Peptides against a protein of PDB entry 4U39. Designs and how they scored, part 38

Target 1, 302 residues: chain A of PDB entry 4U39
Amino acid sequence: SIKVIGVGGGGNNAVNRMIENEVQGVEYIAVNTDAQALNLSKAEVKMQIGAKLTRGLGAGANPEVGKKAAEESKEQIEEALKGADMVFVTAGMGGGTGTGAAPVIAQIAKDLGALTVGVVTRPFTFEGRKRQLQAAGGISAMKEAVDTLIVIPNDRILEIVDKNTPMLEAFREADNVLRQGVQGISDLIATPGLINLDFADVKTIMSNKGSALMGIGIATGENRAAEAAKKAISSPLLEAAIDGAQGVLMNITGGTNLSLYEVQEAADIVASASDQDVNMIFGSVINENLKDEIVVTVIATG

## One batch from the design tools (peptide; made by RFdiffusion4, then SolubleMPNN)

Design b1_p11_5_s4 (from b1_p11_5, 5 letters changed)
Fold by OpenDDE base, seed 2:
Structure b1_p11_5_s4 (fold): chain B 302 residues (1-302), chain A 11 residues (1-11)
Amino acid sequence: as target 1 above (302 residues)
Amino acid sequence: SIPNAVELFLK
């Protein structure tokens, strides 16, 4: 089974976005120290952590409280994650609960023998230096606790949105990019396409790889596959080029009109931007909601 | 103009 665990406010917003977009074949778990925020989760499983420590009042933006809250609730987290083959741990880094609890939850998942993937955001620079410093500590702890850690630099989202985009919409976009990171992987396993991957394929690329980068491209029209692939490999979300990656996981998602030619064209572009010795795997997914759009997701590991 | 990933997901 695949489990997605949203940790703290940002992680739970991302999980809500996944549920709203009908991401298939995954079980959702919402974790928070704030009981009121947790009640707004759409996840089937809702877990309040650190009930004794926080009394449901949240972590007060303190990562040490988030950490201790997860440690207090270890047995509950273990029970919720038990039997998972794969666990996605999603969180916004820089806060209290997400930053502190996500590494603890990830370690629990890894200790249970699940393929453990972190999908986390760095805070926007406008959230202030304190959040950036807290996020750096949380990301460092996540690296040690996961098989693969996808880090989304929120400031790079500002390069792909309009300059007049309200701050609230920038956060919604961060939640959506977290969704795309999870869905881009989970769909390869859980959703039939033109080219299907199994869990063993994904495990080969993602096991003990450390940090990963994610690029996303979307396009329409006659050259949509090539354009989407080019956008993915040049995505502002890629803090570095995909050259030098030891592994590449590629998802090519399209509507019912997605052709094998388009899949191959997109794969060839990503392969051409990668090292010759890279272990690249790619799958395709059919999403009837995409109509004429193609979405290419690239995850570079190693 | 090819919509960027954000423009498609914000619709």
Scores: peptide ipSAE 0.000, ipTM 0.369, DockQ to the pose 0.037
Fold by OpenDDE base, seed 4:
Structure b1_p11_5_s4 (fold): chain B 302 residues (1-302), chain A 11 residues (1-11)
Amino acid sequence: as target 1 above (302 residues)
Amino acid sequence: SIPNAVELFLK
């Protein structure tokens, strides 16, 4: 089974966005120290952590409170994660609950033998230096606790949205990118396509790889596959080029008109931008909602 | 101008 755990406010917003977009084949768990915020989760499983410590009043933007809250609730977290083959831990880094609890939850998942993937955001620069410093500590702790950590630099989202985009929409886009990171992997396992991957293939690429970068490209029209692939490898979300990656996981998602030629064309473009010795795996997914769109997701590991 | 990936996903 695949489980997605949203940790704290940002993680729970991402989980809500995943549910709203009908990401299939995953179980959703919402974790928070704020009981009121947790009640707004759309997840079937809702877990309040640190009830004794926080009394449901949240972590006060303190990562140490988030950490201690997860430690207090360790047994409940273990029970909720038991039997998962894969666990996604999603959080907005820089806050209290997400930053502190996500590494603890990730470690619990890893100790249970699940393939543990972190999908987290760095705060926007405008959220201030304190959040950036807290996020850096949380990301460091996540790297030790996961098999693969995808870090989304929120400031790069500002390069892909309109300059007039309201701050609230920039946060929604961060939640959407978190969704795309989870879905881009989970769909390869859970959703049939022209080329299917199994969990063992994904596990081979993602086990004990440390930090990963994600690129996304979307295109339409006759050259949509090539255009989507080129956008993915040049994505602002990639803090570095995909050259030098030890592993590449590629998802080519299209509508019912997706051809094997388009899948191959996209894969060849990503391969040409990668090192010759890269372990690349690619899968295709059919999403009837995309019609004429192709979405290419690239995850570079190592 | 070809919409960037995000503009397409937000529509």
Scores: peptide ipSAE 0.000, ipTM 0.387, DockQ to the pose 0.037
Fold by OpenDDE base, seed 1:
Structure b1_p11_5_s4 (fold): chain B 302 residues (1-302), chain A 11 residues (1-11)
Amino acid sequence: as target 1 above (302 residues)
Amino acid sequence: SIPNAVELFLK
């Protein structure tokens, strides 16, 4: 089974976005120290952590409170994660609950033997230096607790949105990028396509790889596969080129009109941008909600 | 409606 755990406000917003977009084949768990915020989650499983410590009033933007809250609730987290083959831990870094609790939850998942993938955001620079420093500490702790950590730099989202984009929409886009990171991997396992991957293939690429970068490309029209692949490998979300990666995981998602030729064309573009010795795996997914769109997700590990 | 980043990538 695949479990997605949203941790704190940002993680829970991402989980809500995943549910709204009907990401299939996964179980959703919302985790928070704020009981009122947790009640707004769309997840079937809602877990309040640190009830004794926080009394449901949240972590007060303190990562140490988030950490202690997860430690207090360790047994409950273990029970909720039991029997998972794969666990996604998603959070917005820089807050109290997400920054402190996500590494603890990830370590619990890893200790249970699940393939543990972190998908987290760095705060925008405008959220202030304190959030950036807290996020750096949380990301460092997360790297030790996961098999693979995908870090989304929110400031790079500002390069792909209009300059007049309201702050609320920039946060909504961060939630959407978190969704795309989880869905880009989970669909390879849970959703049949033209080329299916098994869980063992994904595990080979993602197990004990440390930091990963994600690129996303979307295109329509006659050259949509090639354009989507080019956008993915040149994505502003990639803080570095993929040519230095030891492993590449690629998802090619299209509608019912996705052709094997388009899949091959996209795969060849990503392969040409990668090192010759790279361990690259790719899968294709059919999403009926994608009419004329192709979505290429690239995850570079190592 | 302000295009989401997906819509911006489509543009």
Scores: peptide ipSAE 0.000, ipTM 0.416, DockQ to the pose 0.028
Fold by OpenDDE base, seed 5:
Structure b1_p11_5_s4 (fold): chain B 302 residues (1-302), chain A 11 residues (1-11)
Amino acid sequence: as target 1 above (302 residues)
Amino acid sequence: SIPNAVELFLK
């Protein structure tokens, strides 16, 4: 089974966005130290952590409280993650619960033998230096606790949205990018397409790889496959070029009109931007909701 | 055994 665990406010918002977009083939778990915020989760499984420590009042933006809350609730987390083949740990870094608890939860998943993938955000610069410093510590701890860690730099989201985009919409876009990161991988396993990957293929690319970068491209029209692939490899979300990656995971998602030619064209573009010795795997997914859109997700590991 | 995509879809 594939489990997605949202940790703290940002992680739970991302999980809500995944549920709203009907991401299939995954089980959703919401984790928080704030009981009121947790009640707003759409996840089937809701877990309050650190009930003794926090009394459901949250972590007070302190990562050490988030860490201790997850440690207090270790047995409950183990039970909720038991039997997962893959665990996505999603969080907004820089807060108390997400920053502190996500590494603990990731380590629990890894210790259970699940392929453990972190999909986390760095805070926007406007959230202040304290959040950036806390996020850096949380990301470092996540990197040690996961097989692969995808880090989304929220400031790069500002490059893909209008300059007049309200702050609330920028956070919603961060939640959407977290969704795309999880869905881009989970769909390769759970959703049949023109080219299916097995879980073993994904595990080969993602197991013990450390930090990863994600690029996303969306396009429509006659050259949509090539345009989507070019957008993915040049995505502002990529903090570095993919040409240094040891592994590349590519998802090509389209509607029912997605052709094998389009899949091959997109794969060739990503391969041409990658090292010759890269271990590249690619899958295709059919999503009827995309109609004329193609979505290319690239995850570069190593 | 790591389940294949078919086994994951059937569960």
Scores: peptide ipSAE 0.000, ipTM 0.362, DockQ to the pose 0.069

Design b1_p11_6_s1 (from b1_p11_6, 5 letters changed)
Fold by OpenDDE base, seed 3:
Structure b1_p11_6_s1 (fold): chain B 302 residues (1-302), chain A 11 residues (1-11)
Amino acid sequence: as target 1 above (302 residues)
Amino acid sequence: LPPNSTVLHFK
């Protein structure tokens, strides 16, 4: 089974966005130290951590409280994650609960033998230096606890949104990018397409790879496959070019009109931008909601 | 179930 665990406010917002977008074939778990925030989760499984430590009042933006809260609730986390083949740990780094608890939860998932993928955000620069420093510590701890860690730099989201985008919409876009990172991988396993991957294929690319980068491209029209692929490999979310990646996982998602030619065209563009010795795997997904859109997601590992 | 684990399984 595939489990998605949202940790703290940002992780729970991302999980809500996944549920709202009908991401299939995954079980959702919401984890928080704030009982009021946890009640707003759409996840079937809701877990309050550190109930003794925090009394449900949250972590006070302190990662050490988030860490200790997850440690207090270790047995409950183990029970909730038991039997998962794959675990996505999603969080907004820089806060108390997400930053402190996500690495502990990831380690628990990994110790249970699940393929453990972190999908996390760096805070925006405007959230201040304290958030950035806390995020750096949480990301370092996540790297040790996961098989693959996808880090989304929120400041790069400001390059893909309108300059007049309200701050609240920029956070919603961060939640959407977290959704796209999870869905771009989970759909390859859980959702039928023109080219299906198995869990073993994904495990080969993502097992013990450390840091990963994600690119996303969306396009419509006659050249939509080529345009979406070009946007994915040049995505602002890629802090480096995909050249030199040891592994590439590609998802080509389209509507019912997605052709095998379009899938091949997109794959050839990503392959041509990758190293010659890259281990590239690609899958296609049919999403009837996309109609005329193609979404290309690229995960570069190594 | 430990008494304070509010695992709310919503059916």
Scores: peptide ipSAE 0.023, ipTM 0.502, DockQ to the pose 0.016
Fold by OpenDDE base, seed 2:
Structure b1_p11_6_s1 (fold): chain B 302 residues (1-302), chain A 11 residues (1-11)
Amino acid sequence: as target 1 above (302 residues)
Amino acid sequence: LPPNSTVLHFK
């Protein structure tokens, strides 16, 4: 089974966005120290952590409270994760709960023998230096606790949105990018396409790889596959080029009109931008909600 | 379940 755990406010917003986009074949778990925020989750499983420590009032933007809250609730986290083959841990780094609890939850998942993937955001620079420093500590702890850690630099989202985009919409886009990171992997396993991958393929690319980068490209029209692939490999979300990656996981998602030619064209572009010795795997997914759009997601590991 | 966390399974 695949489990997605949203940790704290940002992680739970991302999980809500996944549920709203009907991401299939995954079980959703919402984790928070704030009981009021947790009630707003759409997840089937809602877990309040650190009930003694926080009394449901949240972590007060303190990562040590988030950490201790997850430690207090370890046995319940273990029970909720039991029998998962894969666990996604999603969080917005820089806060209290997400930053502190996500590494603890990830370690619990890994200790249970699940393939553990972190999908986390760095805070925007405008959230201030304190959040950035807290996020750096949380990301470091996540890197030790996961098999693969996808880090989304929120400041790079500002390069893909309009300059007039309200701050609230920039956070919604961060939630959407977290969704795309989880869905781009989970759909390869859970959703049939033209080219299917199994869990063993994904495990080969993601097991004990440490940091990963994610690129996303979306396009329409006659050259949509090539354009989407080019946008993915040049994505502002990529803090580095993919040419140094040891492994590449690619998802090519289209509507019912997605052709095998378009899949191959997109794959060839990503392969040409990668190292010759890279272990590249790719899958295709059919999403009937995509009309003329192709979405290419690239995850570079190593 | 230890008494200190409410796993609310919403059915």
Scores: peptide ipSAE 0.025, ipTM 0.531, DockQ to the pose 0.017
Fold by OpenDDE base, seed 5:
Structure b1_p11_6_s1 (fold): chain B 302 residues (1-302), chain A 11 residues (1-11)
Amino acid sequence: as target 1 above (302 residues)
Amino acid sequence: LPPNSTVLHFK
């Protein structure tokens, strides 16, 4: 089974966005130290951590409280994650609960033998230096606790949104990018397409790879496959070019009109931008809700 | 899961 665990406010918002977008073939778990925020989760499984420590009042933006809250609730987290083949741990880094608890939860998933993938955000620069420093510590702890860690730099979202975008919409876009990172992988396993991958293929690319970069491209029209692939490999979300990556996982998602030629064209573009010795694995997904759109997701590892 | 997973490894 595939489990997605949202940790703290940002992780829970991302899980809500996944549920709202009908991401299939995954079980959702919401984890928080704030009981009021947790009640707003759409997840089937809701877990309050650190009930004795925090009394449901949250972590007070302190990562050490988030860590201790996850440690207090370790047995409950183990029970919720038991029997998962794959666990996605999603969080907004820089806060109390997400920053402190996400590494503990990731380690629990890894110790249970699940392929453990972190999908986390760095805070926006406007959230202040304290959050940035807390996020750096949490990201370092996540790297040790996961097989692969996808880090989304929120400041790069400001390059893809309009200058007049309200702060609340920039956070919603961060939640959407977290959704795209999880869905871009989970759909390759859980959702049929023209080219299906198994869990063993994904495990080969993602096991013990450390940090990963994610690029996303969306296009429509006659050259949509080529345009989506070019946008993915040049995505502002990529902190570096994919040419040095040892492994690439590619998802090509389209509507019922997605052709094998379009899948090949997109794959050839991503392969041409990658190292000659890259282990590239690609899958296709059919999403009936996509009209003329193609979505290309590239995850570069190593 | 439908049976025909074709993994293309590009070397």
Scores: peptide ipSAE 0.000, ipTM 0.413, DockQ to the pose 0.090
Fold by OpenDDE base, seed 1:
Structure b1_p11_6_s1 (fold): chain B 302 residues (1-302), chain A 11 residues (1-11)
Amino acid sequence: as target 1 above (302 residues)
Amino acid sequence: LPPNSTVLHFK
């Protein structure tokens, strides 16, 4: 089974966005120290951590409180994760609960033998230096606790949105990019396409790889496959080029009109941008909601 | 959330 755990406010917003977009084949778990915020989750499973420590009042933007809250609730986290083959741990780094609890939850998943993938955001620079420093510490702890850690730099989202985009919409786009990172992987396993992957294929690319970069491209029209692939490999979310990656996982998602030619064209573009010795695995997914759109997701590991 | 519920399942 695949489990997605949203940790703290940002992680729970991302999980809500996944549920709203009908991401299939995954079980959703919302984790928080704030009982009021947790009640607003759309997840079927809601877990309050650190009930004794916090009394449901949240972590007060302190990562050490988030860490201790997850440690207090270790047995309950283990029970909720039991029997998972894959665990996604999603969080907005820089806060109290997400920054402190996500590494603890990830370590529990890894110790249970699940393929453990972190999908996390760095805070925007405008959220202040304290959040950036807290996020850096949380990301370092996540890197030790996961098989693969996808880090989304929120400041790079400002390069792909309009300059007049309201702050609320910039946060909503961060939640959407977290959704795309989880869905881009989970759909390869859970959703049929023209080229299907199994869990073993994904595990080969993602097991014990450490940091990963994610690129996303979306396009429509006659050259949509090539355009989506080019946008993915040149994505502002890629803090480095994919050429130095040891492994590449590629998802090519389209509507019912997705052709095998379009899948091949997109795969060839990503392969041409990668090293010759790269272990590249690609799958295709059919999503009826995309109609004329193609979405290419590239995850570079190593 | 009911008081002291650590895990809630919503159907």
Scores: peptide ipSAE 0.032, ipTM 0.557, DockQ to the pose 0.016

Design b1_p11_6_s2 (from b1_p11_6, 6 letters changed)
Fold by OpenDDE base, seed 3:
Structure b1_p11_6_s2 (fold): chain B 302 residues (1-302), chain A 11 residues (1-11)
Amino acid sequence: as target 1 above (302 residues)
Amino acid sequence: LPPNSTVLFLK
């Protein structure tokens, strides 16, 4: 089974966005120290952590409170994650609950023997230096607690959105990129496509790989496969080129008109941008909602 | 279930 656990405000917003986009084949868990915020979650499983410590009033933007809240609720987290083959831990880093609790939850998942993938955001620079420093500490702790950590630099989202984009929409786009990171992997396992991957293939690429980079490309039209692949490998979300990656996981998602030729064309572009010795695995997914769009997600590991 | 676990299983 695949479980997605959203931790704190940003993680819970991402989980809500996943549910709204009908990401299939996953169980959703919302975790928070704020009981009021937790009640707004669309997840089937809602877990308040640190009820004694916080009284449901949240972590006060303190990562140590988030950490202690997860530690207080360890047995409850273990019970919720038990029997998962894969666990996605999603959070916005820099806050109290997400930054402090996500590494503890990830470690619990890993100790249970699940393939543990972190999908987290760095805060925008405008959120201030304190949040950036807190995020850096949380990301460091996440790297030790996960098999693979995908870090989305929110400042790079400002390169792909219009300059007039309201701050609230920039946060929604961060939640959407978190969704795309989880869905880009979970769909390869849970959603039938033209080329299905098994969980073992994903596990070989993601087990004990540490940091990962994610690129996303979307295109339409006659050259949509090639354009989507080129956008994915040159994505602003990639803090480095995919050259030098030891492993590449590629998802090619399209509508019912996705051709095997388009899948091959996109795969060849990503392979040509990767090292010759790269362990590349690729899957294709059919999403009827995309119609004329192709979405290429590339995750570079190692 | 520990007594203070508000696991709201929405049925």
Scores: peptide ipSAE 0.020, ipTM 0.470, DockQ to the pose 0.016
Fold by OpenDDE base, seed 5:
Structure b1_p11_6_s2 (fold): chain B 302 residues (1-302), chain A 11 residues (1-11)
Amino acid sequence: as target 1 above (302 residues)
Amino acid sequence: LPPNSTVLFLK
């Protein structure tokens, strides 16, 4: 089974966005120290952590409170994650709960033998230096606790949105990028296809790889596959080129008109931008809601 | 994904 656990405010907003976009084949768990915020979760499983420590009032933007809250609730977290083959841990880094609890939850998932993937954001620069420093500590702790850690630099979202985009929409786009990171992997495992990647293949690419980068490209029209692939490998979300990556996971998602030629063209573009010795795996997903759009997601590991 | 989504995995 695949489980997605949203940790703290940002992680729970991302989980809500995943549920709203009907990401299938996964179980959703919402975790928070704030009971009022947790009540707004759309997840079937809602877990308040650190009830004794915080009294449901949240972590006060202190990562040490988030950490201790997860430690207090360790047995409940273990029970909720038990029997998962794969666990996605999603959080907004820089806050109290997400920054402190997400590494503890990730370690619990890893200790249970699940393939543990972190999908987390760095805060925007406008959220202030304190959040950036807290996020750096949380990301370091996540890297030790996961098999693969996808880090989304929120400041790079400002390069892909309009300059007039309201602050609230920039956060919604961060939630959407978190969704795309989880869905880009989960669809490759959970959605029945004509050719399935074995969970073993995904596990080989993602096990003990440490930090990963994610690129996303979206396009329409006659050259949509090539354009989407080119946008993915040149995505502002990539803090480095994918050429030095030891592993690449590619998802090509299109409508019912997605052709095998378009899949091959997109795969060839991503392969040509990667090292010759790269271990590349790719999958294609048909999503009727995309109509004429193609979405290419590239995850570079190693 | 919509309920009728098909995934193709190429090895």
Scores: peptide ipSAE 0.000, ipTM 0.372, DockQ to the pose 0.128
Fold by OpenDDE base, seed 2:
Structure b1_p11_6_s2 (fold): chain B 302 residues (1-302), chain A 11 residues (1-11)
Amino acid sequence: as target 1 above (302 residues)
Amino acid sequence: LPPNSTVLFLK
């Protein structure tokens, strides 16, 4: 089974966005120290952590409280994650609960023998230096606790949105990018398609790889596949080029009119931007809601 | 996926 665990406010917003976009074949778990925020989760499983420590009032933006809250609730987290083959741990780094609890939860998942993937955001620069420093500590702890860690630099989201985009919409876009990171991988495993990747293929690319980079491209029109692939490999979300990656996961998602030619064209572009010895796996997903859009997600590992 | 979603994975 695949489990997605949203940790703290940002992680739970991302999980809500995944549920709203009908991401299939995954079980959703919402974790928070704030009981009021947790009640707003759409996840089937809702877990309050650190009930004794925090009394449901949240972590007060302190990562040490988030850490201790997860440690207090270790047995409950173990029970909720038991029997998962894969666990996505999603969180916004820089806060109290997400930053502190996500590494503990990830370690619990890894110790249970699940393929453990972190999908986390760095805070925007406008959230202030304290959040950025807390996020750096949380990301460092996540690297040790996961098989693969996808880090989304929120400041790079500002390069893909309009300059007049309200701060609230920038956070919604961060939640959407977290969704795309989880869905881009989970769809490769959970969705029966014309060609299925097995979980073993994904496990080979993601096991003990450390940091990963994610690029996303969206396009429409006659050259939409090529344009989406080019946007993905040149995505502002990529803190480095993908040419040095040991592994690449590619997801090509389109509407019912997605052609095999478009899939091949997009795959060839990503392969040409990658090392010749790269272990590349790719999937295509037909989503009727995309109509004329193609979405290419590239995850570079190693 | 929506009920009519098809996933193609190429190795």
Scores: peptide ipSAE 0.000, ipTM 0.363, DockQ to the pose 0.129; fails the geometry check
Fold by OpenDDE base, seed 4:
Structure b1_p11_6_s2 (fold): chain B 302 residues (1-302), chain A 11 residues (1-11)
Amino acid sequence: as target 1 above (302 residues)
Amino acid sequence: LPPNSTVLFLK
């Protein structure tokens, strides 16, 4: 089974966005120290952590409170994660609960033998230096606790959205990028198609790889596959080029009109931008909602 | 392709 755990406010917003976009084949768990915020989660499983420590009043933007809250609730987290083959831990880094609890939850998942993937955001620079420093500590702790850590630099989202985008929409786009990171992997496993990725193949690419970079490209029209692939490998979300990656996971998602030629064209573009010795795993997904759109997601590991 | 079809190429 695949489980997605949203940790704290940002992680729970991302989980809500995943549920709203009907990401299939995953179980959703919302974790928070704030009981009121947790009640707004759309997840079937809702877990309040650190009830004794926080009394449901949240972590006060303190990562140490988030950490201790997860430690207090360790047994409950273990029970909720038991039997998962894969666990996604999603959080907005820089806060109290997400930054402190996400590494603890990730370690619990890893200790249970699940393939543990972190999908987390760095705060925007405008959230201030304190959040950036807290996020750096949380990201460091996540790297040790996960098999693969996808870090989304929120400041790079400002390069893909209009300059007039309200701050609230920039946060929604961060939640959407978190969704795309989870869905880009989960659909490869959970969505049956012409050629399925075995969970074993994903596990080979993602086990003990540490940091990963994600690129996303979306395009329409006659050259949509090539354009989407080029956008993915040049995505502002990539803090570095995909050259030098030891592993690449590629998802090509399209509508019912997605051709094998388009799939091959996009895969060849990503392969040409990758090292010759890269272990590339490629999957394609049919999503009827995309109509004429192609979405290429590239995850570079190692 | 049927809805929710995934095609994978291993290189």
Scores: peptide ipSAE 0.000, ipTM 0.370, DockQ to the pose 0.140; fails the geometry check

